# Designs tried in a protein design run: peptides against a protein of PDB entry 3EFO. Part 106

Target 1, 262 residues: chain A of PDB entry 3EFO
Amino acid sequence: SQLADLYKSCETDALINFFAKSAFKAVLHQPLKVIREILVNQTAHMLACYRKNCASPSAASQLILPDSMKVLPVYMNCLLKNCVLLSRPEISTDERAYQRQLVMTMGVADSQLFFYPQLLPIHTLDVKSTMLPAAVRCSESRLSEEGIFLLANGLHMFLWLGVSSPPELIQGIFNVPSFAHINTDMTLLPEVGNPYSQQLRMIMGIIQQKRPYSMKLTIVKQREQPEMVFRQFLVEDKGLYGGSSYVDFLCCVHKEICQLLN

## One batch from the design tools (peptide; made by RFdiffusion4, then SolubleMPNN)

Design b2_p12_3_s4 (from b2_p12_3 with S4A N7D)
Fold by OpenDDE base, seed 3:
Structure b2_p12_3_s4 (fold): chain B 262 residues (1-262), chain A 12 residues (1-12)
Amino acid sequence: as target 1 above (262 residues)
Amino acid sequence: SLTAVPDPVPEF
């Protein structure tokens, strides 16, 4: 039921919020390695408990996730990959401090979006529809060179343009004839006034709704240098400065669960 | 409101 789904989602969101704040508090007194180990351990223990006490009989080699915790691992991986929990020299202390403070004040809904961004295929928009396009998973595998995608995490908003994105859409959004003519230095979309532009702006407005911070728009062209920043928000992929892909993380958690059950 | 998150597909 919708209510069941709501409670399941709320529970996971609350747990992630709790784990994030707990971990980000702990960084002041404990090594990052220990904190990461605790988070992985907690994830594995929770899932192992379910497997042991709740799951139907099945092979121990199978990873069984309860519906209520189905998305917990992906969020946990996102938390583990956050710059606050990474000890990399490429990450400035200021950035880590900033994000730490932000998360420490975030509510459940804000932290959910922060750790797992919304990624929308804008190129699929039907100007006659009032519905938002369905979000896709935050992975490069879900992008298309022919596509245009909007990503938002409550703090940042990115408009990603594939190298082969349709010229008609580019014209509709930017009022320029081609991909090459798009100026990525702009932080605002032009007021073109056509239905497609209006719909995109409406979507951006909806995404901005109820968010405590104004999200700055960054326009990103595929294969240009700024895309590297964008890719950091594709949280299911490997991180630039460390961190596992979601698949690799699941493998890690699965191994730990097996160890706990054996 | 809660953000809809796509369900991950476990590989195991």
Scores: peptide ipSAE 0.021, ipTM 0.622, DockQ to the pose 0.141
Fold by OpenDDE base, seed 1:
Structure b2_p12_3_s4 (fold): chain B 262 residues (1-262), chain A 12 residues (1-12)
Amino acid sequence: as target 1 above (262 residues)
Amino acid sequence: SLTAVPDPVPEF
């Protein structure tokens, strides 16, 4: 059907860019509550229309997403959890204004990365491979105490180290004997020169490529205080300032879809 | 109540 073709051609990243800019413009003239409601309603309506007109018969308890929009809810939740759309006194007006202006000028690719960071398991690197490791979902549940992860959102880059991260990798990256010896105040990795270090640098270079801003590197040790900042970029988890987890948001959207479809 | 959660990892 013509409708099915429309959904097949739908580009979620473009939609999120559009919704973000529309919402961030509306912030100047409308209450945040109204803006958030509109975004949720738009999400529910789009998915309800698909289910009604395109999806094969299925149980009402099942959420069916078109392949082209399978990540729409997660991106929408990330948008809703952005500081610009949150009414919390802990968030300064300056920070809201800054992020608002940033997003208003972002292209589709930049806004995609901004709202949903790339999280890579660096501890799984094959030093002989030219391919990037497969990204994992941005949730604490996907981290490992034995792992090392690189997170990037186009503005910030974090290298997260589990408390039990392999000493050989620590030596390879930092040229120090153990986790305890890693200096988290550094913003540049040392030039160790071994294959693993070179591979990591290559990956970081690929991530930095085509980004309009140079991403500052922050080294984060698990269980240290700065990890709290890193965790704010695990966007599928419950937000510090009241934003829902992805699962909770998905449940909310599903309920609204069911209401729309009776 | 959801039977499954879609894989929401964006393609980069």
Scores: peptide ipSAE 0.021, ipTM 0.603, DockQ to the pose 0.450
Fold by OpenDDE base, seed 4:
Structure b2_p12_3_s4 (fold): chain B 262 residues (1-262), chain A 12 residues (1-12)
Amino acid sequence: as target 1 above (262 residues)
Amino acid sequence: SLTAVPDPVPEF
């Protein structure tokens, strides 16, 4: 149907950019609760419309998302969990204002990356390949104590190290013998010079490319206090400041869709 | 009461 085609033509990243800017503009004159309700409602309505008009009949308990909008809920949840819309006391007004202004000026690609970070399992790097490793879902469930992950959202870059990350990789990246020897105060990786180090640096460079802001690197050790900052960027998990996990949010959206359709 | 949880993969 023409409507189905319309949904297929939708670009989630553009929608998220629009919703983000709309919401972040609205915070100046509307209560946060109202803004959040509008966003959830809009999400549910869009998906309900698709379900009603485009999807094959199915049980009410089944959530059906169009391919073009499959990731809309997860991005929407990320938006809803942003500090601008949460406005928790733990987050300074300056930080909220800063992020608000940043997003208000972001292009579609930048906002996409901002709301859903790129999380790369760099412990799987092939030093012979110019390809980036495949990004993984931004959830603790995708981390490994034996792994090393690079996270970037266009503003920040984190190098997360599992407590059992391979010593050979640690040596390759930091030129130290073990996890315990890694200095997390550094904001730059050492110039070790081996192929793995060079490849990682190249990957970091690629990630930085075409980004309007220079991303500061933060090195994070698993189970150390600074990891909490990193965990905030695992956007599919439950938020530190009251945001829902993606799964929980999806359930909420599904319930609202059902209400709209029945 | 979702019968299945979608597994969206964001594009980068």
Scores: peptide ipSAE 0.020, ipTM 0.589, DockQ to the pose 0.469
Fold by OpenDDE base, seed 2:
Structure b2_p12_3_s4 (fold): chain B 262 residues (1-262), chain A 12 residues (1-12)
Amino acid sequence: as target 1 above (262 residues)
Amino acid sequence: SLTAVPDPVPEF
């Protein structure tokens, strides 16, 4: 059908950019609650339309997403969890204004990375490979105490170290003997010069490429206070300020879709 | 509640 073709050609990255800018414009004139409701409704409506007109017959209990929109809900949830759209007093006006302005000027690619960071398992690097490690979902469940992960969202870069991260990798990256010796105040990795360090720096360079801003590096040790900031970028998890996990959001969207279709 | 199936990292 023509509708099916439309959904097939739909670019979710462009949609999320549009929704983000639209919502961030709307905050100037509409209550945050209303904006959030609109975004959820729009998401549900789009998916309900697909379900009704394009999807194969199935039980209403099944959430069916078009391939082109598989990632729409997760990005929409990320948008909803952005500080600009959260009505929390803990978020300063300055922070809201800052992020609002940033997103309002972002292109599609930038907003994609901004809302859903790239999370890479650095501890799995093959020093002989020139390929980037496969990214993992932005959730605490994907982290490992034995792992080292690089997270980047186009503005910030975090190197997260598990409490049990391999000493040899720590030595390779930081030139220190153990996790305890890592200085989290550093904003640059030392140029140790070994293959692992070189590869990590290469990866960081690749990630930095095509981004309009230089990403500030933050070293994060698991279970230290700064990890709380890092965890805010694990966007599929429940937000600190009341934002839904991705799973919870899916349930919410599914419920709304059912209401639209029944 | 909806049972979420693990999916690849969202990519466009």
Scores: peptide ipSAE 0.020, ipTM 0.622, DockQ to the pose 0.277

Design b2_p12_4_s1 (from b2_p12_4, 5 letters changed)
Fold by OpenDDE base, seed 2:
Structure b2_p12_4_s1 (fold): chain B 262 residues (1-262), chain A 12 residues (1-12)
Amino acid sequence: as target 1 above (262 residues)
Amino acid sequence: SVLDKLLELLKQ
C-alpha cells in the first residue's frame, strides 16, 4: 500500500532529473558502460517492483507501467542517448563536459524538456486559437513532407520544413515564394506581420518563456545536410551514435523486467 | 522527498 502510494505520487520528471545528475556525476569515476547498465537495471528494477507489488494481475508478457511513470522508459532512453553517456570518438570531450555541466544545474522542468524536446506541428496552427498545438512524439515517423514543425529542448529551437510544405505558410513565415527560397542561415524569423507569422512568434515566445537559456533558432530544410543535426533531437528514433530507438529500449527493459520476475 | 522514500524502499 505504501509502495503503491509512492508510485502514484512519483513524478517521472523528477526521477529523470535525479538519474541524469547521478549518472553525470558518476561519469567522473565510473566507466560509461557501467553507468548505462546501472541506469537500465535501475529502470527495470523499479518497474519490476511495481509490476510485482502494485499492478493488477496480468500476463507476465505484458509491460505494465504505473501511470505516474508511464513515460519513464522513454525519458531514460533519452538520457542514455545523451552525448555525456555515449563513448564515441566523434563526440568531443568539450561537448561532453559542456552538456554535463548544463544538466548538472538544470531544474526538473528544464531537464524534462532537455531530454525530451517539444515537437509542435506548426502547419496545423489555428491563428484564432491562443492554445499551443498539441505536441507530437519526437520521431521521424511523426513528420510529414507537407508539414512544418517546431522543435525545442530548452537550448535549441529548430524550425523544420518539409520539402512539400505549403507555399502559403512559407510565404507567411519567411515572406518568400517557395521552399527553395528559404534562407537557412538566418537565426531569426522575419517580422512579416501577418496573423500566421504573429502566431508562430507568439508560440516561440511561450516556449522561450521561463527557460534559463535563450534558444537559438535553426531553420532546417528537409533533405538538406543540417537536417542530420535536427534528427538527433528526434529522441525516439535510433541515434546516430549507437543509441537505441524507444521501441528497442522498451524491448530491452521488458526483457530485464521479465527476468527479474521469473 | 517521495523519490527518497521510493529509493529507500527499492534498496530493501
Scores: peptide ipSAE 0.007, ipTM 0.482, DockQ to the pose 0.762
Fold by OpenDDE base, seed 1:
Structure b2_p12_4_s1 (fold): chain B 262 residues (1-262), chain A 12 residues (1-12)
Amino acid sequence: as target 1 above (262 residues)
Amino acid sequence: SVLDKLLELLKQ
């Protein structure tokens, strides 16, 4: 059907770019509450329409998403949790203005990465492979105390280290004997020169080459205070300032869809 | 389109 073709042609990253720019423009003349409601309702309407007209018959209790938009709720939740759309006094006006202007000028690829960061398990690197490790979902549940993860959102880059990170990897990356010896004030990795270090540097370079802004590197140790900043980029988790987790948002959207279809 | 509708609503 024509509708089915339309949904197949929809690209979530493009949609989120448009939604973000539209919402961020609307912030200038609409209450944030109204904007958020519109975004949620529109998301529900889109998905309800798909279910009604394009999806195979299924139980009403099931959330059915088109393949092309299966991650739409994830990105939409990220948008809703952005500081520009949050009514929290803890967020400065300057920060809101800054991020608003940034997004207003972002292309599709940039906004995609901005709203949903790339989280890579660096501890799984194959030094003989030129391929990037597969990204994991941006949630604390995907981290490991034994792991090392690289997070990038196009503006910031974080290297997160679990408290039980392998000493050999720490030595390979930082040229220090243990987790405790890692200096988190550094913004550049040392040039250790071993294959693992070179591979990591290559990966970081690849990520940086695709972005218009130079990403500052922040080293983060698990269970230290700066980890709180890092956790804000785990966008599928519950936000610090009242934003819903991905799961909670999905439940919300599902309820709205059911209401529309009944 | 659904997107257009959203854009219109956000502009109001």
Scores: peptide ipSAE 0.020, ipTM 0.485, DockQ to the pose 0.166; fails the geometry check
Fold by OpenDDE base, seed 4:
Structure b2_p12_4_s1 (fold): chain B 262 residues (1-262), chain A 12 residues (1-12)
Amino acid sequence: as target 1 above (262 residues)
Amino acid sequence: SVLDKLLELLKQ
């Protein structure tokens, strides 16, 4: 059907870019509460429309998402949890203004990365491969105390190290014998020169490619206070300032869809 | 950046 074709052609990244810019424009004229409600409603309506017109008949209790928009809710939740739309006093006006301006000028690819960071398990790097490791979902549940992860959102880059990170990897990256010896004040990785180090640097370079901003590197040790900042980029988790987890948001959207279809 | 400032504060 025409509608089905439309949904197939719909790109979530483009939608998020649109919604983000629309919302961020609207914040100048509308209350944040209203904007958030509109975004949720729009999401639900879009998905409800798909279910009604494009999906196979199914019980209302089932959440059916088109393939092209399967990740729309997660991105939408990320948008809703952005500081521009949260209206928390803990977030400075300057920060809101800054991020608003940034997003207003972002292309589709940039905004996608901005709202949903890449989280890469670099402890799985194969020095013989030129391929990037597969990104994992941005949730604490995907981290490992034994792992090392690189997170990038186009503006910031974090190297997160689990408390039980393999000493050999630590040695490979930092040329120090243990986790405790890692200096988190550095913003650049040392020139160790071994294959693993070179591979990691290459990966970081690839991530940086074609990004309009140079991402500053922050090294984060698990259980240290700076990890709190890092965790804010785990966008599928509950937000520090009251934002819902993806699961909770999805449930909310599902309920709204059901209401629309009844 | 604000993030940098926050990070610095947390390191203290």
Scores: peptide ipSAE 0.005, ipTM 0.373, DockQ to the pose 0.014
Fold by OpenDDE base, seed 3:
Structure b2_p12_4_s1 (fold): chain B 262 residues (1-262), chain A 12 residues (1-12)
Amino acid sequence: as target 1 above (262 residues)
Amino acid sequence: SVLDKLLELLKQ
């Protein structure tokens, strides 16, 4: 059907950009609660429409998403959890204004990365490979105490180190003997000069490419207080200042879709 | 755009 073709042609990254800008524009004239409700409603209606008109017959209890929109819910949840749409006293007006303005000027690629960061398992680097490691989902459940992860959202870059990170990698990256010796006040990695260090720097460079802003590096140790900042970027988890985990949001959306179709 | 068309359909 024409509608099915339309859904197939829809790109999630373009949608999230649109919804983000629309919502952030609406903040000036509409209550935040209303905006959030509209976003959830739009998401549910969009997916319900697909289910009704495009999906193959299946049990009503199943959530069916078009391939082009498989990740729409997670992006929408990220948008809903953004500080611009939250009325929390912990978030300054300046911060909300700043992020609002940033997103209003972002292209599709930038907003995609902004709302859903890239999280890379750096500990899996193969020095002999020129390929970037495959990104993992932005959730604490995907981290490993034995791992080292690089997170980037186009504005910030974090190097997260598990408490049991391999000493050889720590030595390779920081030129220190152990996790305890890593200085988290550093904003730049030392130029150690070994192949692993060079490859990591290369990866960081690649990530920085085509980004309009220079991402400052923050080194984060697991179980230290500053890790809380890093955890805010694990967008599939429950947010510190509110908002559902992706799983909870997905359940909510599914319920609403079912209500629309029944 | 595709998005505009989609939005139009959703408003129906």
Scores: peptide ipSAE 0.008, ipTM 0.478, DockQ to the pose 0.805

Design b2_p12_4_s2 (from b2_p12_4 with Q5K M7E E11K)
Fold by OpenDDE base, seed 1:
Structure b2_p12_4_s2 (fold): chain B 262 residues (1-262), chain A 12 residues (1-12)
Amino acid sequence: as target 1 above (262 residues)
Amino acid sequence: SVLEKLEELLKE
């Protein structure tokens, strides 16, 4: 159908860019509560319309999303959880203003990465491959104590190390004998020169080359205090400042859709 | 369009 074609042609990243800029413009003259409600309602309406007009008949209890919009809810939740749209006293006005202006100037690709970071399992690197490892979902549930992960959102880059990270990888990356010897104050990886180090540096370079801003590297050890900052970028998890997890948000959207269809 | 509707709603 004509409508189905429209949904198929919709790109979530473009939509999120639009929604973000629209919302961030609206914060200047609309209450945050209203803006959030509009975003949720529009999400629900969009998906409800798809279900009504494009989806095959199914049980009302099932959430059906078009393939092109499968990630719309997660991105929308990320938008809703952005400091610009949160009414929390812990967030400074300056930070709100900064992020607002930042997003207002972002292209589609930049905003996509900004709202949903890339999280790469570095411990799975094949030194003989030029391919980047497949990104995992931005949730703590995808991390492992034995793993090493690289997170990038276009502005920041984090190298997260599990407490049980392989010593050989630690040696390969940092040229130190153990996890305890890693200096988290460093902002640059040493040039160790082994294949693993070179591969990691290559990956970091690829990520950086596609971004307009130079990303500062932060090394994060699991269970250390600075890890809390890193965890804020695991956007599918519950936010520190009251933002919903992806699952909770999805449930909310589903309920709204059901209400619209009944 | 949905996008246009959103823009209108956000402007109100």
Scores: peptide ipSAE 0.020, ipTM 0.577, DockQ to the pose 0.169; fails the geometry check
Fold by OpenDDE base, seed 2:
Structure b2_p12_4_s2 (fold): chain B 262 residues (1-262), chain A 12 residues (1-12)
Amino acid sequence: as target 1 above (262 residues)
Amino acid sequence: SVLEKLEELLKE
């Protein structure tokens, strides 16, 4: 019962913050491979312990996650896919150092957003609502060619536009007649002044609230080269420089849990 | 705790 209570009270965001800082500290004196293995193993052990001691009886092959830790694997995968923990020559030392220092100083809320960005379907905005649209999973599978999405991770903000984005929304946001006319070099949205533009600005403002850093806005057109940068923030997908998709990672963790429980 | 163990392992 005490153990069950512990798992119920566990906050995944706090754990991720701890794991991130611990791992990023260890990078200075431990091989990356070892660090990654430790993180995966500890994750599996935690979940295995819950499965064994707290979960209701079920098939051993079934992955059972406590409510408080349901998102632990996805966050852990995001952590593992961070450039600081990737041993790729394409990643500069400066970039690793920069992100390492950023995370080392982040609070729980900041690190949560950093590792798992908000991806908002802007094309579904209700101009009469003061509520943010419901975020979608950070995967390409959740994007649509007809959609417009805002992604934010506390450091960067991207406005992604599908090739078939509604012209009326494009006009509303950019004051241009079509997708082709959108200038992706801009870092600020024009002040068009219509309700949709105002609502989008409001949303962007809300997202920026309580963030220690001012997020630079990048406009991204689908199928253009800069989209590749944007795709790196779709953290549930397979990374360009390594790392597994969330699905693959979850399978990996599941296998390890099963091994621990056998 | 699991967290403490992790911290110890990462410090080695």
Scores: peptide ipSAE 0.021, ipTM 0.574, DockQ to the pose 0.155; fails the geometry check
Fold by OpenDDE base, seed 4:
Structure b2_p12_4_s2 (fold): chain B 262 residues (1-262), chain A 12 residues (1-12)
Amino acid sequence: as target 1 above (262 residues)
Amino acid sequence: SVLEKLEELLKE
């Protein structure tokens, strides 16, 4: 059907870009609460419409998402949790204004990465491969104390190290014998020169490639204070400032959809 | 479209 084709051709990244820019424009003349409600409502409406017109008959209790929009809720949640749409005193006006301006100028690809960062398991790198490791979902549940992860959102880059990160990898990346010896004040990785180091640098280069902004690198040790900042980018988790986890948000959306269909 | 509707709603 025509409608089915529409949903099939729909790109979530384009949608989130549109929603973001629209919302961020609206914050200038609409209450944040209203904007958030509209976004949630529209999300539910879109998905409900798909279910009604495109999906096979199913129980209302089941959440059915079109393939092209399966990730819309997660992106929407990320948008809703962005500082621009949060009314929290902990967020400075300057930061809010800055991020608003940034997003307003972002293309589809940029905004996608911005709202949902890439989280790469660096500890799984194959030094013989030029391919990037598969990204994992941005949640603490996907981290490992034994792992090393690189997170990038187009503006910031974090290298997160678990407390039990392999000494071999630490040596390979930092040329130090242990986790404790890693200097987190560094903004650049040392040029160790081994294959692993080179591979990591290459990956970082690829991530940086074609991004409009140079991402500053922050090295983060698990259980240290700076990790709190890093965790803010684990967007599927519950937000520090009251934002919902993806699971909770999905449940919310599901309820809204059910209401629309009943 | 839904997107247009959203835009309209956000302008209100």
Scores: peptide ipSAE 0.021, ipTM 0.581, DockQ to the pose 0.163; fails the geometry check
Fold by OpenDDE base, seed 5:
Structure b2_p12_4_s2 (fold): chain B 262 residues (1-262), chain A 12 residues (1-12)
Amino acid sequence: as target 1 above (262 residues)
Amino acid sequence: SVLEKLEELLKE
C-alpha cells in the first residue's frame, strides 16, 4: 500500500530532526508539558497507524515497528530528555537557550548524533584494522569495569576508563603504569606513539571528521565525580534530571499504542 | 552512521 511505502521510505534521522526543531521552536510559545505530550502523542499515533495498517499479522500485545522507524522511540526519548524540554530547576535558562540554538541549526546527521551519541568499546580495538569498532548501546549496562569506551555526540568527546581497565592499554594510551596515575585534567591524549595510541587517535580523528564543531575531550575515570557528567550521555538510562529510560519509554509508548488501537 | 549502527544493534 501507499501507506506502507511511506513508512518504508521514512527515515528516523530526518524525523527526529524535524521533531526536534519543531519542538524547540514551540517552546517559545507553548508550555513544555504540552510539547512533550504532543511528541509522545505523535510518536504513538505514527506507530499505531503502522501497526494497524501495515504490520504483518501478529499478537496484538506485540510492539511492531517498521524497519525505517525501529529506532524512532529511542531517539524520541532522547529528545524528550533534552534539557530544552525539561522544566527542572537544576537546568539553567542559559543552558536551555544554548542547546536550543544549537539544535535549531543542526542538520540531520548532526542532530542524530547529538541526541544519540556514539559509544565505542575501544578496549577491543584491532590495531591492524582501519574500521571503527562496533558501537554499543548508550547505557551503563554496556560498560565494563575492565573496559575503555569512547563517547562522542558531535559536541563532546569522552574517554571513559573502567577501574579495572587493562594496565597495558592504559600504558598504551597515557604512558602511565596504572589507572591511578591517569591525569583526568588533560584535554589531549599524549603522543605515546605505539600502535594502539595511533589507532585511537585515528578513530578520534574519524569521529571528528565532518563535524561542525571541535569536540572537547574529557577523560573520565569510573567512580570519580566527573563520571556523573558522562553518565548523562548514556541516553538509554534514566536521566538525572528527569526522563525515562528507553525501556520505560518503550513500555509507555506501547501502552499508548494499544489504547489507540482499542 | 550512528543510526545505521543502532539499527544493526537492534536487530540482534
Scores: peptide ipSAE 0.017, ipTM 0.549, DockQ to the pose 0.034

